# Peptides against a protein of PDB entry 6CSU, part 28

Target 1, 51 residues: chain A of PDB entry 6CSU
Amino acid sequence: GALEELRGQYIKAVKKIKCDMLRYIQESKERAAEMVKAEVLRERQETARKM

## One batch from the design tools (peptide; made by RFdiffusion4, then SolubleMPNN)

Design b2_p14_2_s3
Fold by OpenDDE base, seed 5:
Structure b2_p14_2_s3 (fold): chain B 51 residues (1-51), chain C 51 residues (1-51), chain A 14 residues (1-14)
Amino acid sequence: as target 1 above (51 residues)
Amino acid sequence: as target 1 above (51 residues)
Amino acid sequence: GAVEKALEELKKKE
């Protein structure tokens, strides 16, 4: 009935939001890791120049 | 050193974002549940009026 | 922070 359909729709919406947020978290972690990696590479290059 | 500090800062930032997102997901679920609950109550009242 | 503020705006739209 209408109640079951409504319940289903809200559950589906919550699942969608959850997936989107988890993806955002994952992408944010990857961006942070890449920034750290880039900094490490720059420092290695700087060290090499000073040798 | 500077690299370790930077790494620590980014990890801390990621953790903060993760916590905020998870809280948002939880609150979204609670809101969805409350909306369903309210609809159920309205339908019960409507049914009672029709009896 | 900025993320928290953005989330608050999303909550208002729900």
Scores: peptide ipSAE 0.054, ipTM 0.569, DockQ to the pose 0.011
Fold by OpenDDE base, seed 1:
Structure b2_p14_2_s3 (fold): chain B 51 residues (1-51), chain C 51 residues (1-51), chain A 14 residues (1-14)
Amino acid sequence: as target 1 above (51 residues)
Amino acid sequence: as target 1 above (51 residues)
Amino acid sequence: GAVEKALEELKKKE
C-alpha cells in the first residue's frame, strides 16, 4: 500500500545518503592527506634553501 | 619548528574536514526532504487517479 | 606515513 511504499522510499533515501556521506568523508580525508604531504614537501625544500 | 608546523597543518585539515562534513550532511538532508516531498505529491496524485 | 596514520586514528573516533 501507499504507506509501505513511502516507508520503502524513505529507507532507500536514507541508505543512499549514508553511502554518499561515507564516500565524501573518505574522499575529503584523502584530499587532506595529499594537501599535508604537499605542505611537508614545501617545508623541507624551504628548510634546505635556508641551510 | 617542523613538528609545530606539522601539528598546525593537521589541526587545520581536521577543522576543514569537519566543516565540509557538516555542510554535506545538511545539503544531503535538504535533498532527501525534497525527494520525499516529490514522492508524497506523486502518491497523492496516484491515489486521486485510482479514486 | 604519519599523516595517513593520524587520519586513520581520526576515522576510529568517527
Scores: peptide ipSAE 0.057, ipTM 0.575, DockQ to the pose 0.019
Fold by OpenDDE base, seed 2:
Structure b2_p14_2_s3 (fold): chain B 51 residues (1-51), chain C 51 residues (1-51), chain A 14 residues (1-14)
Amino acid sequence: as target 1 above (51 residues)
Amino acid sequence: as target 1 above (51 residues)
Amino acid sequence: GAVEKALEELKKKE
């Protein structure tokens, strides 16, 4: 019935939001890792320039 | 140095966002559960009325 | 019950 359908739609929406948020967290971690990698490379370049 | 500080700020921000998102997911699950609970109670009331 | 089943379905996607 209409009540079950409304509940079902809400649960489905919540599941999608959850998946989107978990993906965003994962992508944010990957971006953070890439930022650290880029920093380390720049620091090594600077060190090499001074030696 | 400035580069390490920038990286540190970014990582700190990402950690906060992660925590906020996980909290939102948990709260969304709680709201979904409450919606289902309320529906079940209404359905039981309707059934009782018809018997 | 119905609430517990719904929560378990949400948990499977974690």
Scores: peptide ipSAE 0.067, ipTM 0.567, DockQ to the pose 0.010
Fold by OpenDDE base, seed 3:
Structure b2_p14_2_s3 (fold): chain B 51 residues (1-51), chain C 51 residues (1-51), chain A 14 residues (1-14)
Amino acid sequence: as target 1 above (51 residues)
Amino acid sequence: as target 1 above (51 residues)
Amino acid sequence: GAVEKALEELKKKE
């Protein structure tokens, strides 16, 4: 009935939210890692230039 | 030095990720709640029409 | 690199 369908829709929505969260976290971490890598590279180049 | 600056940048990036995650989770939960509310409203209207 | 390792350790704690 309508109650079982609503329960099913709720469970499906929660599962989707969980998957979207994990994906968003992973993408955010990858972007942060790339920003820090770029800064490290610039710092190494600056150090090499000063030598 | 470069090591302290890198550590500072890492901590700043992690803090930003945490804030973005919390915001994303909250927005996702709100969207899911609104979808369920809309379905419940449609179901109630359908029931009323059948009476 | 060091950044990737640090982020992977953070992932394990999640």
Scores: peptide ipSAE 0.056, ipTM 0.572, DockQ to the pose 0.018; fails the geometry check

Design b2_p14_2_s4
Fold by OpenDDE base, seed 4:
Structure b2_p14_2_s4 (fold): chain B 51 residues (1-51), chain C 51 residues (1-51), chain A 14 residues (1-14)
Amino acid sequence: as target 1 above (51 residues)
Amino acid sequence: as target 1 above (51 residues)
Amino acid sequence: GPIEKALEELKRKL
């Protein structure tokens, strides 16, 4: 019925949002790690050049 | 009625989850930025000490 | 400076 269908839509939406959030967190962590890695390497080189 | 109340609860819950997700994203970006800033400063000092 | 540029890039990519 209408109530069961609405409940189903709620559950489906919440599950999708959860999946999207977890994927975003994972991808953001990967991008952040790559940026930190690259910046650390760059800053080593820049500091060395200034010595 | 019961259907309208359930619909209202569904909408409210989805909006809250969206807000929580956006807040998490914002706070995560701020923490990541602070981490990069701190790591860059640390790496400058470590590179300088090794020269 | 370089740190500020890195932070701006981070804000853009995340």
Scores: peptide ipSAE 0.076, ipTM 0.448, DockQ to the pose 0.009
Fold by OpenDDE base, seed 2:
Structure b2_p14_2_s4 (fold): chain B 51 residues (1-51), chain C 51 residues (1-51), chain A 14 residues (1-14)
Amino acid sequence: as target 1 above (51 residues)
Amino acid sequence: as target 1 above (51 residues)
Amino acid sequence: GPIEKALEELKRKL
């Protein structure tokens, strides 16, 4: 009935938001790792310049 | 060193975001549950009126 | 290498 349909709509919507948020977290982790990688490369180049 | 500090800052920042996102998901689920609860109450009152 | 391992650890801890 209408109640079950409404319940289903809310559950589906919340699950969609949950998936989007978890994907954002995953992508943020990947971006953070890439930024650290870039910083490591910069530090290595700085060290090489001083040697 | 600077690299370790930067790494620590990124980890801390992303963990903060992760916690905020998970809290948002939890609160969204609670709000959805309350909305369904309210709809159930409405349906019960409608049924009571027809009986 | 050690840097790559550190990056993997970072990804794991985030």
Scores: peptide ipSAE 0.094, ipTM 0.572, DockQ to the pose 0.017
Fold by OpenDDE base, seed 3:
Structure b2_p14_2_s4 (fold): chain B 51 residues (1-51), chain C 51 residues (1-51), chain A 14 residues (1-14)
Amino acid sequence: as target 1 above (51 residues)
Amino acid sequence: as target 1 above (51 residues)
Amino acid sequence: GPIEKALEELKRKL
């Protein structure tokens, strides 16, 4: 009935929000790791130039 | 050194983002639950009026 | 090397 349909819609909506947020977190972690990698590379290059 | 400081800053930033997103998820669940509760109440009131 | 190890540890903790 209407109650069961509403419950189903609620659960589906919450699950979608959860998945979207977890994806956002994962993408943020990946971007942070890439920025650190780039910084490490720049530091190595600067050190090499001073040798 | 600079590498350790950078690592610490990025870990801190990502953890903050994670916490904010988890809070957002929780608040979204609460809002969804309240909307469902309100809808159920309206449905009950309508049914009662027809009796 | 030590930098690569540090980077891998960072990836794991993020």
Scores: peptide ipSAE 0.091, ipTM 0.564, DockQ to the pose 0.051
Fold by OpenDDE base, seed 1:
Structure b2_p14_2_s4 (fold): chain B 51 residues (1-51), chain C 51 residues (1-51), chain A 14 residues (1-14)
Amino acid sequence: as target 1 above (51 residues)
Amino acid sequence: as target 1 above (51 residues)
Amino acid sequence: GPIEKALEELKRKL
């Protein structure tokens, strides 16, 4: 009925939000890690140029 | 140094994002639960009116 | 190496 349909819609919506948020967090972590890798690489190159 | 500072800033930023997202998820779940409760109450009242 | 381990730790802490 209408109650079961509403309940199902809210459960589905919250599950989607949860998945989207977890993906966003994971992608943010990956972007942060990649930026750190790039910085480390630049620092290594700068060190090499000074030698 | 600059590398450690950058690393620390990214860790801090992502931790904040994670906390905010988890709070958002929890609040969304609570809102969904409250809406379901309200719907159940309305359905009970409608049933009572038909009696 | 040490840098890779530090990056993995960063990923874990985030």
Scores: peptide ipSAE 0.093, ipTM 0.573, DockQ to the pose 0.018

Design b2_p14_3_s1 (from b2_p14_3, 11 letters changed)
Fold by OpenDDE base, seed 1:
Order: sequence, then structure tokens, then C-alpha cells
Structure b2_p14_3_s1 (fold): chain B 51 residues (1-51), chain C 51 residues (1-51), chain A 14 residues (1-14)
Amino acid sequence: as target 1 above (51 residues)
Amino acid sequence: as target 1 above (51 residues)
Amino acid sequence: MSPVERALELERLR
């Protein structure tokens, strides 16, 4: 019925939002890690130039 | 140093985003639950009117 | 996972 359909719609919506947010968090972590990694590489290169 | 500062900034940013997203998910769940409750109430009222 | 990524992950778990 209409109530069951509504219930299902809200549950589905919440699940989708949850998945999207978790993915966003994960991608943010990965981007942050890549930026740090790149900076470490640059730092090593700079140190090498000073030797 | 600059690298440590950058690392700290990214970690802090990720933590903030995580907290914000978890809060958003929780609030979305609560809103969904309230909407379902309200609909159940309306359905009961409609059923009562048909009696 | 690189050592940098691992260290970053450990820090995020604090």
C-alpha cells in the first residue's frame, strides 16, 4: 500500500545518501593522502638538490 | 615544518568532513523516521474517518 | 598502500 511504498522510498533514500556520503569521505581521504604523498616527494627532491 | 603543517591541515579537514557527514546522515535518518511516523498517524486518522 | 598513506590513516583513526 501507500504507506509501505513511502516507507520503502525513505529507506532507499537514506541508504543512498549513506552510501554517497561514505564514498565522499573515502575519496576525500584518498585525495588527502595523494597530496601528502606528492608533498613528500617534492620535499625529497628539494633535499636532493641541496646536496 | 611545512610538510607537517600540511599533513595536519588535511587530517583536520578530513575529520571535520567526516563529522559533518555523519551528522547529516543521522539527521536524515531522523527526518525520515519522523515522516514515516506522521504518515502512519495520518493513515490511522483516515481509517478512523471511514469507520 | 604507501607508508605515507598508512601513516595518514593511522592518524585519522586517532
Scores: peptide ipSAE 0.213, ipTM 0.604, DockQ to the pose 0.019
Fold by OpenDDE base, seed 2:
Structure b2_p14_3_s1 (fold): chain B 51 residues (1-51), chain C 51 residues (1-51), chain A 14 residues (1-14)
Amino acid sequence: as target 1 above (51 residues)
Amino acid sequence: as target 1 above (51 residues)
Amino acid sequence: MSPVERALELERLR
């Protein structure tokens, strides 16, 4: 019926939003890792110049 | 050292962002539930009027 | 897309 259909729509929408947010978290972690990688590389270059 | 300190800063930042996003998901679910609750109430009122 | 899905999509964008 109408109530069961509405419940189904709610569950589907919430699942989609949850998946989108978890994907965003994963992408954010990947971007953070790349930023750290670049910074570590710069620090190593600075250390090498001072030797 | 400097690299360990940087690593610590990024880990802390990523953890914060993850927690913020999970909180957003939870709040979004709560808002969605409230919207459905309101819609169900309206549908029941409409049904009652047609009886 | 249902009205509920549209409303939730708008909330997600906020």
Scores: peptide ipSAE 0.229, ipTM 0.604, DockQ to the pose 0.011
Fold by OpenDDE base, seed 3:
Structure b2_p14_3_s1 (fold): chain B 51 residues (1-51), chain C 51 residues (1-51), chain A 14 residues (1-14)
Amino acid sequence: as target 1 above (51 residues)
Amino acid sequence: as target 1 above (51 residues)
Amino acid sequence: MSPVERALELERLR
């Protein structure tokens, strides 16, 4: 009935939100890792110039 | 050193983002549950009026 | 500014 359909719609919406947020978290971790890698590269370059 | 501190800062930022997003997910689930409860109440009231 | 950079800045301001 209408109530069961509504319940299903809200459950579906919550699952979508969860999926979107988990993807956002994963992408944020990837961006952070890339920024760290870039800093490591710069640090190594600076060290090399001081040799 | 500076690199280790930077790494720590980015890890901290990622953990904050994760925590915020998990809280958002939980709050979204709670809001969805409350909306369903409200609809159930309205449905019961309408049924009672038709008796 | 990325979301991570923004979050880092906010943490530094605390």
Scores: peptide ipSAE 0.187, ipTM 0.600, DockQ to the pose 0.011
Fold by OpenDDE base, seed 5:
Structure b2_p14_3_s1 (fold): chain B 51 residues (1-51), chain C 51 residues (1-51), chain A 14 residues (1-14)
Amino acid sequence: as target 1 above (51 residues)
Amino acid sequence: as target 1 above (51 residues)
Amino acid sequence: MSPVERALELERLR
């Protein structure tokens, strides 16, 4: 019925929002990790050149 | 000496970059959590109004 | 929330 349909739509919508947020967080973490790795590599290379 | 100073500067720089990235990740997670909470609340209110 | 509204919110968060 109408109430069951509404409940289903609500649950589906909430789950989708949650998944979207989790994906964003994961992608943000991955980008941050790559930035750190790249910077560490550059810093090591610069350090090596100065020795 | 020069090598010790360079090492110290390198370590300090890397630590700062790491901390900045971790802070960004944490703030992003907090923003995402608040977005989810707000959306769930709004969806519940909208659902209640439709009943 | 519409798909459009959701997309806008995600873009604001980025």
Scores: peptide ipSAE 0.166, ipTM 0.502, DockQ to the pose 0.010

Design b2_p14_3_s2 (from b2_p14_3, 8 letters changed)
Fold by OpenDDE base, seed 1:
Structure b2_p14_3_s2 (fold): chain B 51 residues (1-51), chain C 51 residues (1-51), chain A 14 residues (1-14)
Amino acid sequence: as target 1 above (51 residues)
Amino acid sequence: as target 1 above (51 residues)
Amino acid sequence: MSPVEKALKELEEE
């Protein structure tokens, strides 16, 4: 009945939110890794200029 | 320098968001489980009334 | 365990 449908919709919404959040976490970690790589490149360039 | 501090702050923020999201997902799963348990109880009561 | 639940567990272990 209406209860089962509401339950089903809630569980479906929770699963969607879980997937979206996991994707967002992964993308955020990738952006953090890109920032680290950019920093390492800049540090290497600074070192080269100061040689 | 300022770059390293900004990088550190970003990584810290990402870790915090990850933890908050994982907690939210877990809490949402627990709420879904509670809804299922409530439904099972109601179904058992309905069955008993229809006996 | 679903693949997503496995991935979530792996994230929690990080």
Scores: peptide ipSAE 0.097, ipTM 0.571, DockQ to the pose 0.011
Fold by OpenDDE base, seed 5:
Structure b2_p14_3_s2 (fold): chain B 51 residues (1-51), chain C 51 residues (1-51), chain A 14 residues (1-14)
Amino acid sequence: as target 1 above (51 residues)
Amino acid sequence: as target 1 above (51 residues)
Amino acid sequence: MSPVEKALKELEEE
């Protein structure tokens, strides 16, 4: 019925939002990781210059 | 240094956003689950009335 | 198991 269909549509929408949010979280984590990697690389390069 | 501190602050902010998003996802799932549970209960009650 | 009960189980497993 109409109420059951509405509930089904809500569940479907929630699942899509979940997927979008998880992707955003994953991409944010990747950006954070790259920032750390870049810092480590710079520190290693500075160490190499001091040697 | 200043750049390292900025990177640290960014990582901290990303982690907080991640936590907030995960909580939102969890709460959305709970709401969806409750909607389904309510439907199941109503269907069972209707079945009981027919018996 | 009804279709809606199956859907509930799927939600709980996510």
Scores: peptide ipSAE 0.082, ipTM 0.549, DockQ to the pose 0.010
Fold by OpenDDE base, seed 2:
Structure b2_p14_3_s2 (fold): chain B 51 residues (1-51), chain C 51 residues (1-51), chain A 14 residues (1-14)
Amino acid sequence: as target 1 above (51 residues)
Amino acid sequence: as target 1 above (51 residues)
Amino acid sequence: MSPVEKALKELEEE
């Protein structure tokens, strides 16, 4: 019936939001990892200058 | 230095967002599960009427 | 391994 269809639509929408959020988390983690890599490179260059 | 501090702040912010999003996903899944339970109950009642 | 390198590894493993 109509209520069941609405419930189905809600569940579908929730699943869509879940997928979008998980993708955002993954992409944010990748960006954070790249920032840390850049910092590690900087620190290694600084150490090399002090040698 | 200042750039390192900014990178640290970014990573901290990303982790905060991750936690908030995971909580939202969990709560949304719980709500969806309750809606499914309600539908299953309805269908069982419908079956019982047809018996 | 530096503390930053450790943090990188932990972040990439999540």
Scores: peptide ipSAE 0.077, ipTM 0.561, DockQ to the pose 0.010
Fold by OpenDDE base, seed 3:
Structure b2_p14_3_s2 (fold): chain B 51 residues (1-51), chain C 51 residues (1-51), chain A 14 residues (1-14)
Amino acid sequence: as target 1 above (51 residues)
Amino acid sequence: as target 1 above (51 residues)
Amino acid sequence: MSPVEKALKELEEE
């Protein structure tokens, strides 16, 4: 009935939001990792210049 | 230096956002579960009335 | 491994 249809639509919407949020978390982690990589590279270059 | 400080602040902020998003996902799952439970209860009540 | 490299590894493993 109409109630089952509405329930199904809600569950589908919740699953979509969950996927979008997981993607956002993943992208945020990737940006943080790239910032750390850039810092590590700069530190290695500074160390090399001091040798 | 200033770059390391900024990196640290960014990582801390990312971790906070991650925690908030995980909480949101959990709460969304709980709301979906409660909707399903309410529907099941109504269906059982209708079945009982038809007996 | 430097402290920064350790932090990078932790982020990649999350």
Scores: peptide ipSAE 0.075, ipTM 0.556, DockQ to the pose 0.010

Design b2_p14_3_s3 (from b2_p14_3, 9 letters changed)
Fold by OpenDDE base, seed 5:
Structure b2_p14_3_s3 (fold): chain B 51 residues (1-51), chain C 51 residues (1-51), chain A 14 residues (1-14)
Amino acid sequence: as target 1 above (51 residues)
Amino acid sequence: as target 1 above (51 residues)
Amino acid sequence: MSPVEKARELEKLL
């Protein structure tokens, strides 16, 4: 019925938003990790030049 | 050092965004649940008028 | 700031 349909629609919408946000969080973490990794590499390269 | 400070800053920023988004998701779920609850109440009231 | 606005700001940093 109409009530069950409404319930289903809202649950579906909330789940979609949740998934989108979790994906964004995951991607943001990966980008942050990659930036740190790149900085570590630069430090190693600079140290190598000093040796 | 500078690298550790950068790492800490990015981790802190990501965690802050994560927390804000999770709170938003939770609040969205609560709003959706309340809307369904309100619809159930309206249906009951309408049924009562028909009886 | 909304979570969406904060997300956009973070995207500029990451």
Scores: peptide ipSAE 0.188, ipTM 0.588, DockQ to the pose 0.012
Fold by OpenDDE base, seed 3:
Order: sequence, then C-alpha cells, then structure tokens
Structure b2_p14_3_s3 (fold): chain B 51 residues (1-51), chain C 51 residues (1-51), chain A 14 residues (1-14)
Amino acid sequence: as target 1 above (51 residues)
Amino acid sequence: as target 1 above (51 residues)
Amino acid sequence: MSPVEKARELEKLL
C-alpha cells in the first residue's frame, strides 16, 4: 500500500545519500594521500640536490 | 615547516569531517530503523483490532 | 549540491 511505498522510497533515498557520503569520504582520503605523496616527493628531491 | 604544518592541519580537518559524516550516517540508520519499527507496530495494532 | 548540502536536505526528511 501507500505506506509501504513511502517506506521503500525513504529507504532508497537514505541508501543513496549514504553512498554519496561514503564516496566523499573516500575522495577526501585520496586527496590527503596525494598531498602526502607530493610532500614525500619534494623531500626526496631536496635530498638528491644535496648529494 | 609551513608546508608540513598546512598538511597536518588539512589531515586533521579531513579526519574531523570523516568522523562527523560517519556519525551522521549512523544516526540516519537509527532514524530509519525507528520509522520501520513504528510502521510494524501500527500494523500489529491494526491486526489486533480486527481480531 | 555538495555532500554536506545533501546531508542537510536528508535531515529534513528524517
């Protein structure tokens, strides 16, 4: 009935937003990892210049 | 240096946002569960009234 | 919408 359909739509919407948030968290972690990677690369280049 | 400090601040901010989002997801799941629970209770009450 | 904006929109439904 109408109640079950509304419940189904609500659960579907909640699941979609959950997935979007998890993707955002994953992308934020990837950006943080890229920042660390860039820093490590710069440190290695600085060390190489001193040799 | 300034680069490492900025990196540290960024990572700290990302971790805070991650925690806030995970909490939000958990609370959303709890609210969804309460909605389902209320629906089931109403259905049981309706069935009882018909007996 | 940003994920934060979507989250706020969802909060209105919950």
Scores: peptide ipSAE 0.206, ipTM 0.594, DockQ to the pose 0.022; fails the geometry check
Fold by OpenDDE base, seed 1:
Structure b2_p14_3_s3 (fold): chain B 51 residues (1-51), chain C 51 residues (1-51), chain A 14 residues (1-14)
Amino acid sequence: as target 1 above (51 residues)
Amino acid sequence: as target 1 above (51 residues)
Amino acid sequence: MSPVEKARELEKLL
């Protein structure tokens, strides 16, 4: 019935939110990590130039 | 330096994402719960009308 | 707590 359908939709929606949020945070962290790696590389190059 | 600033921005961004996600999930669940409650009420009213 | 563990903890709250 309508109640079971609504319950099913709720569970499906919550699972989708979970997956989307975990993916979003992971992708955001990966982008941030790449920015940090790039900065570390630049800092090492800067240090080398100053030697 | 720039590296420390970027690291700080990374940590701050991750914390913000976590908080925003938890809030969004909670609000979404609350809205879903209200929809379920409304449906339960409608079902009870429907049952009463059929008596 | 690692980022993976934190994400797993978030999953438990759903």
Scores: peptide ipSAE 0.167, ipTM 0.595, DockQ to the pose 0.023
Fold by OpenDDE base, seed 2:
Structure b2_p14_3_s3 (fold): chain B 51 residues (1-51), chain C 51 residues (1-51), chain A 14 residues (1-14)
Amino acid sequence: as target 1 above (51 residues)
Amino acid sequence: as target 1 above (51 residues)
Amino acid sequence: MSPVEKARELEKLL
């Protein structure tokens, strides 16, 4: 019935938002990882200049 | 240095947001599951009345 | 709408 369809639409909307949030988290982790890689590279180059 | 500290603060902030979002997703899934349970129970009771 | 904005709107319903 109409109530079941409304509940189904609600569940579908929740699942869509969940997927979008998980994608955002994944992309944020990737950006953070690239930032750490760049920092490590910079520190290694700094150490190399002092040796 | 100051730039490294700023990068560290960014990484910490991203991790905090990630944890908060994962918790939000988990709690949203739990609420959605409870809604589905209630729907299934209602449908079973409706079927029982018609039998 | 950003995921954060979507989350805020969803929070009103959950």
Scores: peptide ipSAE 0.213, ipTM 0.596, DockQ to the pose 0.022

Design b2_p14_3_s4 (from b2_p14_3, 11 letters changed)
Fold by OpenDDE base, seed 5:
Structure b2_p14_3_s4 (fold): chain B 51 residues (1-51), chain C 51 residues (1-51), chain A 14 residues (1-14)
Amino acid sequence: as target 1 above (51 residues)
Amino acid sequence: as target 1 above (51 residues)
Amino acid sequence: LSPVEKARLKEELE
């Protein structure tokens, strides 16, 4: 019925939002990891310069 | 150094965003569950009315 | 996303 259809549509929308947010979190983690990686590379370059 | 501090601040901010999003996802799941529960209760009431 | 893809993504976040 109409109520069941509304329920189904709401659940579907919530699932989509969940997926979108999880993807955003993953991308944010990747950006953080890349920032750490870049820092480590810069530190290595600085060490090489001091040698 | 300044770069390490910036990195640390970025990671801290990302972690906060992650926590906020996970909480939102949890609350969204709870809302979906409550909608299903309400539907079931209405169906039971309708059945009782038909008896 | 498929259930498998969703599960993988969730695991990567933990």
Scores: peptide ipSAE 0.178, ipTM 0.641, DockQ to the pose 0.011
Fold by OpenDDE base, seed 2:
Order: sequence, then C-alpha cells, then structure tokens
Structure b2_p14_3_s4 (fold): chain B 51 residues (1-51), chain C 51 residues (1-51), chain A 14 residues (1-14)
Amino acid sequence: as target 1 above (51 residues)
Amino acid sequence: as target 1 above (51 residues)
Amino acid sequence: LSPVEKARLKEELE
C-alpha cells in the first residue's frame, strides 16, 4: 500500500545519500594522499638541488 | 618541518570530515528508523479504528 | 553501489 511505498522510497533515499557520502570521503582521502605525495616529491627534488 | 606540519594538517582535516560524515549517516539512519516506527504505529492505530 | 561495495568502502574508511 501507500505506506509501504513511502517507507521504501525513504529507505532508498537514505541508502543513496549514504553511498554518495562514503564515496565523497573516499575520493577526499585519495586527493589528500595525492597532494601529500606531490609535496614529498617536490621536497626531495629541492633537497637534491641544494646538495 | 613545514612539510610535516602540512601533512599533519591534511590528515587531521580528512579525519575530521570522515568523522562528521559518518556521524551524520548514523544519525540519519536513526531518524529514518524512528520515522518508520512512527508510521507503523499510526497505521496500526488507523487499522484498529476501522475494525 | 552494491551492499558489498558499500561495506568494503566503509571498512576502508574506518
């Protein structure tokens, strides 16, 4: 009935939001890791040039 | 040094965002469960009145 | 995402 359909729609919406947020967190972690790696590489290059 | 501090800041920021989002997801699930329970209760009451 | 993919992603984030 209408109640079951409404409950189903709400559960589906919550699942969608949860998945989107988890994906965003994962992508944010990956971007942060990439930025750190790039900075470490630059630091090593600068150190090498000053030796 | 400056690089270590920057790395620490990125890690801290990511952890903060992760924790906030996971908390939001958990709270959203709890609110959804409460709404479903309330709807089920209302449906049962309506059914009882129509019997 | 499938339930399995969501569970793996959550585990990776924790």
Scores: peptide ipSAE 0.184, ipTM 0.636, DockQ to the pose 0.011
Fold by OpenDDE base, seed 1:
Structure b2_p14_3_s4 (fold): chain B 51 residues (1-51), chain C 51 residues (1-51), chain A 14 residues (1-14)
Amino acid sequence: as target 1 above (51 residues)
Amino acid sequence: as target 1 above (51 residues)
Amino acid sequence: LSPVEKARLKEELE
């Protein structure tokens, strides 16, 4: 019935949000890691230039 | 320097988002569980009325 | 999220 359909739609929506949020968190962490890697690389290049 | 500060701010923001998202997921799951419980209760009440 | 997924997410964020 209408109640079961609404319940099903809500659960499906929650599952989708969960997946999207997990993906967003993972991508955000990857971007943060890439920023750190780029900084470390720049620091190494600066060290090389000072030699 | 400015780069370290930006990196630090980004990591801090990601951590905050992570915590907020975990909380939101948990709350959404709790709401879904409550909807299921309410439906089960209504079904039991309907069964009782049919008796 | 399953308990396993929640635990993994918390571990990765901490």
Scores: peptide ipSAE 0.180, ipTM 0.636, DockQ to the pose 0.011; fails the geometry check
Fold by OpenDDE base, seed 3:
Structure b2_p14_3_s4 (fold): chain B 51 residues (1-51), chain C 51 residues (1-51), chain A 14 residues (1-14)
Amino acid sequence: as target 1 above (51 residues)
Amino acid sequence: as target 1 above (51 residues)
Amino acid sequence: LSPVEKARLKEELE
């Protein structure tokens, strides 16, 4: 009935939002990892210049 | 140095956002569960009225 | 996202 259909639509919407947020979190972790990688690379280059 | 401090601040901010989003996902699951519970309760009441 | 992709994303967050 109408109630079951509304329930189904709500659950489907919540699942989509959940997936979108998990993707956002993963992308944020990737950006953080890239920032660390760039820092480490610069530190290695700086150390090499002092040798 | 300044680069390490900026990196640390960014990672800390990302971790906070991650925690907030995980909490939102959990709350969304709880709301979905409550919606299902309310529907089942109404269906049982409706069935009881027809008996 | 497929259920498989969703599961992978969840696993990588933990």
Scores: peptide ipSAE 0.182, ipTM 0.641, DockQ to the pose 0.011

